# Designs tried in a protein design run: peptides against a protein of PDB entry 3WG5. Part 184

Target 1, 218 residues: chain A of PDB entry 3WG5
Amino acid sequence: LAKNIVYVAQIKGQITSYTYDQFDRYITIAEQDNAEAIIIELDTPGGRADAMMNIVQRIQQSKIPVIIYVYPPGASAASAGTYIALGSHLIAMAPGTSIGACRPILGYSQNGSIIEAPPKITNYFIAYIKSLAQESGRNATIAEEFITKDLSLTPEEALKYGVIEVVARDINELLKKSNGMKTKIPVNGRYVTLNFTNVEVRYLAPSFKDKLISYITD
Target 2, 218 residues: chain A of PDB entry 3WG5 as posed
Amino acid sequence: LAKNIVYVAQIKGQITSYTYDQFDRYITIAEQDNAEAIIIELDTPGGRADAMMNIVQRIQQSKIPVIIYVYPPGASAASAGTYIALGSHLIAMAPGTSIGACRPILGYSQNGSIIEAPPAITNYFIAYIKSLAQESGRNATIAEEFITKDLSLTPEEALKYGVIEVVARDINELLKKSNGMKTKIPVNGRYVTLNFTNVEVRYLAPSFKDKLISYITD

## One batch from the design tools (peptide; made by RFdiffusion4, then SolubleMPNN)

Design b2_p20_7_s1 (from b2_p20_7, 9 letters changed)
Fold by OpenDDE base, seed 5:
Structure b2_p20_7_s1 (fold): chain B 218 residues (1-218), chain C 218 residues (1-218), chain A 20 residues (1-20)
Amino acid sequence: as target 1 above (218 residues)
Amino acid sequence: as target 1 above (218 residues)
Amino acid sequence: GSGIYPLTMGSNMEKVKAAQ
């Protein structure tokens, strides 16, 4: 029986234009090989709102399911990472990870203090994050509180409140628990039932370009 | 004779994630209809580096030629707009427009002063902009000076120095002058000779979402 | 970790970052 392929790739660090390139490259590879899904191991403190919105759009245009996995323990889907997760077909978190803290900022001052976003921008992102939650059938009230209260959740809380779909320790547990789940948003206009029975897991490495960019951005 | 279709769309304002959505939507429509090309009328003071790099990638992945037209008179392809132009299949400018001023910044202070980017970031964008120029057969020395000297050029200077391909007053003159030109980068792995003989021009309007976003970001 | 601050290229773009 030709094994269904699941790709696994890692995206770590700040959300930037380079993060978009990584998402695009990884999803494109998985699309070309007609993978059952791609799992993106995500660890981000946040980043740029524009890159975030582009990544969400790229995920929503994917020909295959994109699963965001907040991994490893100690990782976060902070700020921009939460939006990306909420825009994905399935969210998983490892124990000891976090999600949330989505308040938009204009930046940091020279002394490291946060420069607040004007109300118009904050309200835009409230509407946007609520839209992502609603479209994916996730908790829109909590999504709003990720901004208004700068709320952060544990995996257990996020699961309990209907923000995420799976808590898993590793890729094998993730595949086991998500097998038979429907995607929270459509793939090519249809909700897909994930089939992770008899899968081959293929890990994607960062390209030379990705490594160089990560080296520059770290 | 079935007229070849050329789409024309406008992108105005700051380069953000929403600008990516506009590029993606417009190019996708033109791809679906097998257009001869899409002309993007660009007027931007700059914007986010991540959105810019995503837009460049989206243009390079286009199944049809994407022509950047700095338009109308008084418009600019400033900063991020220059990178987008350099990443496109053909650049045109109207008289009274400008291109350049590409120095990356970390932001503005509360008093409106520029916060300088660290040398590592500046050097990255120097390499990036030179790559775009080299790949498109455009002037890489001037591309570097867009950063190192924060250089801005007129259409006539940009044409003279081999930064752009066409100076045109309007869409009709642009079509006339660019007819028979080869794209400066490949489309689907091949350099395309533009055929603007007997074309139908179709204008694309902003979506409701695009209008709302523009209203929020202005 | 090199916080790539919101690289804005050019004019008064309100650097909307999602909070890091």
Scores: peptide ipSAE 0.033, ipTM 0.298, DockQ to the pose 0.181; fails the geometry check
Fold by OpenDDE base, seed 2:
Structure b2_p20_7_s1 (fold): chain B 218 residues (1-218), chain C 218 residues (1-218), chain A 20 residues (1-20)
Amino acid sequence: as target 1 above (218 residues)
Amino acid sequence: as target 1 above (218 residues)
Amino acid sequence: GSGIYPLTMGSNMEKVKAAQ
């Protein structure tokens, strides 16, 4: 029996293998308690492609719905954050947040200049981001433009274009608006209808390690 | 019966979870063929501490000797690369390479400035790097100074100070000089005497994924 | 695992960063 529990956790800063560990820990806790869902409050400028792909895979393998919530106002799901969002069961954004800017780069040169990704890599991530959008029933054309035009969208634009599912000011409004929505990807092979009626909200604090890591990545 | 085979593979660029996957793949191939050793031609400016620690653990769990070779000339085993080298069964360096510069940082701020690691983290890695040096019978004082002084050494200095075991210009000279040396750490609980008499050298190419990842991390 | 993971031991985080 699913407990009427929704977990809420925060992931902030650069997407790294430690971000993967945070996702894994948070989702595992929520899975163990048979939570209705976990909401990840995401604020990231982007990060590592490998960690991003592993996080997407971990979300897709989740036994419970994983909701990415771009929060608070001023936050972004930039670059790697957009891929993570597109790989999730539901995307929400707070007013004053952004999503997109997904152009892959090889990194920064010794002088801090951007090393451009070769066309083969860019094309790989175009195919990948389009796959995530298609699998989740989201706008694959806009997903492609997140790379080809380095496009960034407001919550209202992202909702309008069918990139995200919810615009919400806070967790309570998110739960209210997403109640009765179907997950955009399967949970254990089935699309789940979210039930946020009479739910207990449980906040997961970052571990000491997570705090140290977040402090290190911020 | 160990085949008289020595594998040679290259690992270049930032130390990441993908670098771990490369190490794991390369070592696994060499283990499956009962190779005498695998030589990893290493060129890295450093990278992630987590990936580094996992790589060290994977090397320590290897069923065959893993030789880290800082190669070609101009290459470095900087930062995370030094830890990996110190965790290996043998360290070699080509002339014109470097090792060291192990000061942990929390990363880069949004403006590209280094975020200094707190003293607790620095002290953790001092203890860790000294442990690696001690376990391998290498100079733990210099290993500490790789952090405390952000020390970088030439191959000749590293050899002189007992940080590394071999200075070699190429694979052939490396095999010649390391023949009859004992591994600096155990292989399956035993110190192994390297036998590079009449060995077949097999080069492992990066996979398509490895190429893409290396390209992405370079 | 409790890994001190974001510690970059070296300067060049040349990862494919999706644009930061």
Scores: peptide ipSAE 0.032, ipTM 0.287, DockQ to the pose 0.185; fails the geometry check
Fold by OpenDDE base, seed 4:
Structure b2_p20_7_s1 (fold): chain B 218 residues (1-218), chain C 218 residues (1-218), chain A 20 residues (1-20)
Amino acid sequence: as target 1 above (218 residues)
Amino acid sequence: as target 1 above (218 residues)
Amino acid sequence: GSGIYPLTMGSNMEKVKAAQ
């Protein structure tokens, strides 16, 4: 039997339009090869809301399951990363990672103080994050608290509260634990049962362009 | 006599397509109000090359002078920030800021090691950064060394080497010192002599969108 | 399609803090 392909790609750093391009490229490759899934190893402190929303939309439009894996240990899916995760087909976290801290800010003032988002924006993102959680059958109360309390969770807490689906140390454990799980949102209008019984893992390298852009953003 | 308006806006964090949107918005506002100049208080560790190139292009297409001000003390115009600065009409730095470190990387490997850009990409950016320096009458040798040696400079060094035009502690000192300077690149096809003798400083806040995006990227 | 992926520039800014 032909091995099911699982792609693994890394997205690190701030969520930007370039991050969107990375997601788009990675997912497109995986779609073209009819992969069983793509795993995005995500490590982000956050990023742009517009880019985040576009990424979520791109994930939701994916022809294959997109698994967000907060990895490696020490990584975070902070702020925008949490939204992306909540918008994905499955969330995994490695031990020693974090998720949350989603309070929108307008930036930093000259004195380094946070410029708070006006209530209207905060409420927009509360509604948005709750919708992502609800649509994925994840804890919408905690999703709201990611904003209202700027809550950050450990993998164990996030799993306990029903924010995420898997805690895994590595890709192999992730594949093992997620095997037979249904996607938390539809793929092509259907909830997909993940089949990782006979898989080939293919790592996607950043493109030449990805590498160049990462250099400039890093 | 109607006061000449000088806009001041802040751009902080990674250079992304959202950063482009910020530049575009800020410059557009300043253009619409026929400002004498816009000062962009820049603090960036770098960012995306594509976004950077688009920002440079947007600056070069500006109908008004765009002054890049590496500010506040402790800020940097690192990597992509240096390119943006070199592509601008005037560069200022506050004491205790830095500029340079422009070596393109393709990103970071899973082990956190820098993925070096292939020579072809590095050479492309060498050519690009040198062109920016040459076109602006700035030190192209140092611009190349920002890549080849990953050189970072203090404001005093950058001024000494002819990379930048002004060292200033604050906006008022910047306006005073840059008064009567010619732009280092043309505005609307002409080198403009800055006139800051009777100016009103207007600070541009990040838009609601900017604030939202910053929140997610921060 | 050869999607030209966007380039990023990294700064080893950790070293700049050490030179002050």
Scores: peptide ipSAE 0.027, ipTM 0.230, DockQ to the pose 0.171; fails the geometry check
Fold by OpenDDE base, seed 3:
Structure b2_p20_7_s1 (fold): chain B 218 residues (1-218), chain C 218 residues (1-218), chain A 20 residues (1-20)
Amino acid sequence: as target 1 above (218 residues)
Amino acid sequence: as target 1 above (218 residues)
Amino acid sequence: GSGIYPLTMGSNMEKVKAAQ
């Protein structure tokens, strides 16, 4: 019996336009092979809002389920990473990871102080993050607090509050726990029940270009 | 006789992942309508290398000619903008604009000083920018000097040195001068002769999202 | 902290960062 394929790829570092390309490439490969899902092991301190919004859109346009997995222990789905997660078909976190801290900033001053976003921008992202949470049936109140309080959560808190769906130590536990779950957003207009009973896990490596840009952006 | 359509869109500000989305959206609209071409009025001080490389790839994958037009007077195709231009089917500049200054940097220190890219990164982008110039039949020596000397050129210099194809004051002059030119790179594997004899110009407006992100990134 | 400088081509990376 031909095993269903689950792709696993790693995205680490700042959310950038290159990160968009990584998402697009990885999802496209998994789509071409009609994979059961792709798991993105995400470790990000945040990044550009524009890149983030494009990544969310690319995930929403995916022909297969996209699982965001905050991994390994010590990793974060911080800032832009939270939006990406909330825009995905399923969120998992490893113990010892974090999610949140979503307040938009304009940047850093020369002295390293944060330049605050104007209220109109903050309010836009409040509406945006709440929309992502609502569309996925996740906690929109906490999503708002990720901005208004710059809140960060543990995996256990995020699960408890209905921000994420799975706490898992590794890919095997993730597949086991998420098997039979419905995607939190539709895939091609339908909610998909994940089938991880007999799957082959395939790891996607970063391209040379991916490695180079990661090296530059780190 | 049904007029061929030429789309015109404006991209202003930093090259980001959102800029990629703007390019993708604009080109896609023009592709769907089987436009003769799309003109992107570009004004950028530069931006992210990853976003730039993705934009170049999206342009190269376009089903229609993509013309980069550095516009209006006072605009720049600086840094990332130069790479985008060199990756396009045709480059035009308005008088009083500039192109070049392509030296990659890691960023700015807290004191506002430039953090230099390591030699391996600089050398990568030298190879990359030369490749873009060579593939498009443009001046690869000057393309290298955009990095090694951080060179910036006027439209007249850029035309003289074979970096760009057209100097034009407005869209009408651009269409007139570029009519009958061949694209500098192929469209779907073939060099296209531009036909602007009987065209309707359609302007694409930025989406609300585009306006918002532009406002944030400026 | 090694600020991950995005490889920017040219100076004005007005990084609208979501907070890093």
Scores: peptide ipSAE 0.029, ipTM 0.281, DockQ to the pose 0.171; fails the geometry check

Design b2_p20_7_s2 (from b2_p20_7, 9 letters changed)
Fold by OpenDDE base, seed 4:
Structure b2_p20_7_s2 (fold): chain B 218 residues (1-218), chain C 218 residues (1-218), chain A 20 residues (1-20)
Amino acid sequence: as target 1 above (218 residues)
Amino acid sequence: as target 1 above (218 residues)
Amino acid sequence: MSAITPLRMGSNKEKVEAAK
């Protein structure tokens, strides 16, 4: 019987318009091959709100489950990364990773100080992040606190509070633990039960453009 | 009698954190020399909100008048550039330039389409741009319309509607027309009358860093 | 190029990296 394919790709660095291109490319490849799912190994300090919202939309429009995996140990789904995770079909984290710190900022001053977003902007993103949490059946109160308290959580805390679905050390443990789980949001209007019992793992490499842009933005 | 110095510098391209550094450097040089004013020749399609707000703050904290001059013909003070102009002590435009188009956007989609800012963000920047206009005694209704209608104006329209103070073809005409004008905002708590009757014009060059960053961001 | 006022979602960690 033909093994179900699971794609794995890495997205690392700031969330930018080029990060959207990476998500779009990776998801499109996985869709074309009718993969069981794609796992995105995510390590991001955050980034642009526009790119983030577009990425969330692209994930939600995916024909296949998109699993955000905060990986490896030491990685984060910070700020924009948290929104992306909350917009996905399943969230996993490796031990030693973090999620949260979602307070919107206008940017950094020369001295590295944060320029705070006005209350109107903050309140917009509170409403937005809460909607993502609610739509995915995740903890909307904690989602709000990612902004209001600039809260960051460990994988164990995030799991305990119902922010994420899986804590896993590697792809194999992720596949094992997520096998039989339902997606937290619909795929083409239906909640999908993940089947990772007989899968081939395929790794997607970054394009030359992906590498170049990451090099320029780092 | 020692000629009063007027500095002239150019800021071209996207408004970024590095653009703040340019403004800060140029204004600081002019402050150190107790210049009568600094004229910033501005040509920008817009840029980051954070950098824009920091630039506005830096201008407002200047010990000397900062004149924003949209120059040369074909230049624009678009989006962030409009906010910067409205935050300055005097606005001038050359014929064939434009000001406005201030609707905040979250960014661009892959297809180049605009990702609209949510109403809460839009409303924040409406309040902000109106405050800049009001503080400078400029047309707050038009300032709002720069967002609500994404309005762009010619120099003649902007002058007519009380958005700007001077239309000038070059630095010499600008100095001539602005001579004896009061700053539209205070300098160290006082409105200053500009004296350009006996001035030495000094041009500031971009630093190597300024050139490098402009090259990378263009 | 339309006037983008990009809003950033900053983390405290991004602050530390940008300061390096």
Scores: peptide ipSAE 0.032, ipTM 0.384, DockQ to the pose 0.379; fails the geometry check
Fold by OpenDDE base, seed 1:
Structure b2_p20_7_s2 (fold): chain B 218 residues (1-218), chain C 218 residues (1-218), chain A 20 residues (1-20)
Amino acid sequence: as target 1 above (218 residues)
Amino acid sequence: as target 1 above (218 residues)
Amino acid sequence: MSAITPLRMGSNKEKVEAAK
């Protein structure tokens, strides 16, 4: 009997190589327990493109559905967070959260000004984000506009435009609303219908290393 | 009377946003003291493109000459380290060090395989590294080959090919050999002739934060 | 070891925080 277990883990802060390790650890634990899904409560201002791409790949290789949940209210899936969301099996947002603002930058100058990404790099990420949207059956035009217009959306707008699948206030509402939904990308080559009837919710705590890294990067 | 002071600082490990902070701190201290130059003893396997570009920009904005010294023996200025070196006022290498291997990558897959950079990104960094070489009067063909052939050079080869300016076993030999050399890029819009006659060498220690970050990233 | 030359993906919020 498949354990009707849903894992929930929090990932907060900048997307880095350590964030990849967090995603990998959390997904691996949920895979080992044959969970129905894992929900990642995501709050990120963005981060590294390499780490982001690795996280997307890790999600796509997951043996179980990975749900990105932009949570709590006030959280964002900004920049790299949007790519991660668009690469996931399901996107949910809490009221008062945001998604988008995906314009790639090379970094910050000494004066705090943004070093703009060259057109070649911007065009690469346009193609990449559009691919993620297309593969997941989400709005590829809006995905492009997250870069070209530096667009940010509310949960209601993101749902309306077909960027996300669920608006939910908490984990219980998320489970209720996503029950019976199909994953937006395949799990092991198959679209999975989520079954959240009578699920046990298991919360994963950050490791000591995760806490230490977050403390240093904040 | 200009203080005949030369600062020396060590930067070891991956090039990250924290490495930028180290460069910024070290150069700022040396600028505040109106040093004749700062020597950065560099040992890096590479790192982040954004941090690298910011470091290059910080070096180019320096009010004093910044000398990159690949040191000690066994050290490398690999990948991002090569860009930093090529963006600096003078490059030195100790015997038994290396420079090059600049092929950009998007990261590592879960299995540790390299995710190759798309041609568009590779071409961007080819143009960038060639620009750094051209601006510094260094070998732009070899700079390109650091990417296209993933070329790595010995100090003797790098000197022979016009990639670097000095081969030196230690700081004293570096100061002796670089005395009277012109900076390869301008300092405040002017090429500076280095004067290392009767200089005081001041070593900068890593901050507590620098030590903590290196301990976590190693 | 080929060094990772990753791009940073920055948000407007990170822009404002870096300018402070």
Scores: peptide ipSAE 0.035, ipTM 0.525, DockQ to the pose 0.389; fails the geometry check
Fold by OpenDDE base, seed 2:
Structure b2_p20_7_s2 (fold): chain B 218 residues (1-218), chain C 218 residues (1-218), chain A 20 residues (1-20)
Amino acid sequence: as target 1 above (218 residues)
Amino acid sequence: as target 1 above (218 residues)
Amino acid sequence: MSAITPLRMGSNKEKVEAAK
């Protein structure tokens, strides 16, 4: 029986326009192959709001389930990463990872101090993050607190509070646990039940361009 | 501002035709008052499959979100209780409760030994419990194992494996955590985001008939 | 059309890394 394909790809570092291109490329490959899902191993401290919003839209437009997996241990889906996760079809976290700390900032002053976002901007992102949580059936109260309290959660806390769906140590455990789960947001206008019983895992390597940019930004 | 109402009612003991009448009565009251939700504090060792299926259908037909809350500590949503929970709009468990152990039996022999269900019946309930899990976006793999392995889970395990949505110590914590969550199944054909920010909690007492039957069956 | 200054969403971790 033809195995359903699950793609796995990594996205690491700051969320930028380049990160959008990576998401778009990875999801497009998986869409073309009619994959059961794509798992994005995400490790990000945050990044640009515009790129983040575009990534969320790209995930929401995906023809296949996009699973955000905060991985490996020590990784975070911080700030922009939390929004991306909340916009995805399923969130998983590895033990020893974190999610949250979503307070928007205008930037850093020359002395390295944070320039706070004005209330109007903060309120916009509160509304936005709450909408992502609500649309995905996740805890919108905690989503707001990711901004208002700059809250960060462990995988266990995030699961406990209904922010994420899965805690998994590796891809195999993730596939096992998420098998038979329903996507938290629609795929092509419908909620999809994931089927990982007879799957082939295919890893997508970073492009040469991806490697170059990661090398420059690391 | 008119507070949204959340009803709380208790259902305890074996799942029977009488338990169906209790569910129907409680949900009907909450529907008539256009409540934000009803929370059913459930403690059951199991019961009749026919009554269980009718209760699941009644919940699925509800005009308001029905939250199954395995409560108090020491309570269980065992066997039939697990099916009912999996058929509901949100599952919560208190610490020290359990869920699972769903293996169907034909009954007890005169010596108290279990009469095993034939494979045809077991397979029917496997398909049924998996469908409830899938429809509600919960872990269908674990749902099957509730039967095939007679698996029982703690709240922490059930949450970790995506079988339930909330672990809460009391009604206030449940309301707080579940505020902004989306129902796991539709209400009137749509998924509803719960709003518990400005709610009045109303407890529904058992009817005189409820008290009498509980007294007779206890 | 006022160029919405691209808001950077920085985590506390980015703050700690930028301060190093």
Scores: peptide ipSAE 0.034, ipTM 0.219, DockQ to the pose 0.151
Fold by OpenDDE base, seed 3:
Structure b2_p20_7_s2 (fold): chain B 218 residues (1-218), chain C 218 residues (1-218), chain A 20 residues (1-20)
Amino acid sequence: as target 1 above (218 residues)
Amino acid sequence: as target 1 above (218 residues)
Amino acid sequence: MSAITPLRMGSNKEKVEAAK
């Protein structure tokens, strides 16, 4: 029986328009091959709100399940990364990672201090993050607290509170634990039950451009 | 008599945190040398609101006049670039350039359509851009229309409407026309009269990192 | 392409480093 393919791609660094292009490229490849899913190994401190919203929309329009995997240990789905995760079909985290800290900021002052977003902007993103949580059947109260309290959670806490679906040490454990789970949001209008019983894992390498950008943004 | 130095630096591409670092580095060099001014040749389609606000603040805190020069022909100070210009000590434009189109957006949809910013965000940036215009003695009504009508102006229109101070074909014409002008905002709490009668023009080259980023973002 | 001033979501680079 022909093995279904699961793609794995790494996205590291700030969320930008280029990160959107990476998501789009990776998901498109996986869609073209009719993959069972794509796993995005995500490590981000956050980034642009626009790019984040576009990435969320791209994930939601995916023809295949998109799994956000906060990986490796020491990685985070911080700020924009949390929104992206909450907009995805399944969230996994490796031990020693974090999720949250979603308070929108207008930037950093010259002294490195945070320029706070106006309450109107903060409230917009509260509504947005709560909507993502609700649509995905995740904890909307905690999603709000990711902003209002700038809360960051461990994988175990995030699992306990119903923010994420899986804690896994590696891709093999992720596939094993997520096998038989339903996507938290629809794929082409339907909730899909993941089937990882007979899969080939295929890694997507960053393009030369991806490598160059990651090198510069790191 | 020792010639006063005017620095010229080029900033091209999207406004990001890296663009802030470029502005900071260039202005710092010019401050250290007690330059008469720094001219930033700006060509940008826009970028991040946070980076933009930081750049504006960095310019406003400069110990020397910062002149934004929309250059070369074909360049624009679009979106974030307009805010940066309005926050600067003097704005110049070359013929065949543009300024404006300042409507904040949350991003582009997958189909490339603009995701409109919520009215609350739009109103925040209307207030912000109007404040920049008012503080610099520039046309606040047109500044608002840069957002509400997504207005873009030619150099001649921008000059006519009191948005900019100089139309110049090159650095020499800019220096000639701006000589004796007062800065539109204070330098260290005082309005400065520019003196370009006996100056040395010194170009700041992009760092290797700057060249690499520009190459990737182009 | 219409000029865009997108909002930033806070990059917690410093805060995430502090949470290490």
Scores: peptide ipSAE 0.037, ipTM 0.505, DockQ to the pose 0.508; fails the geometry check

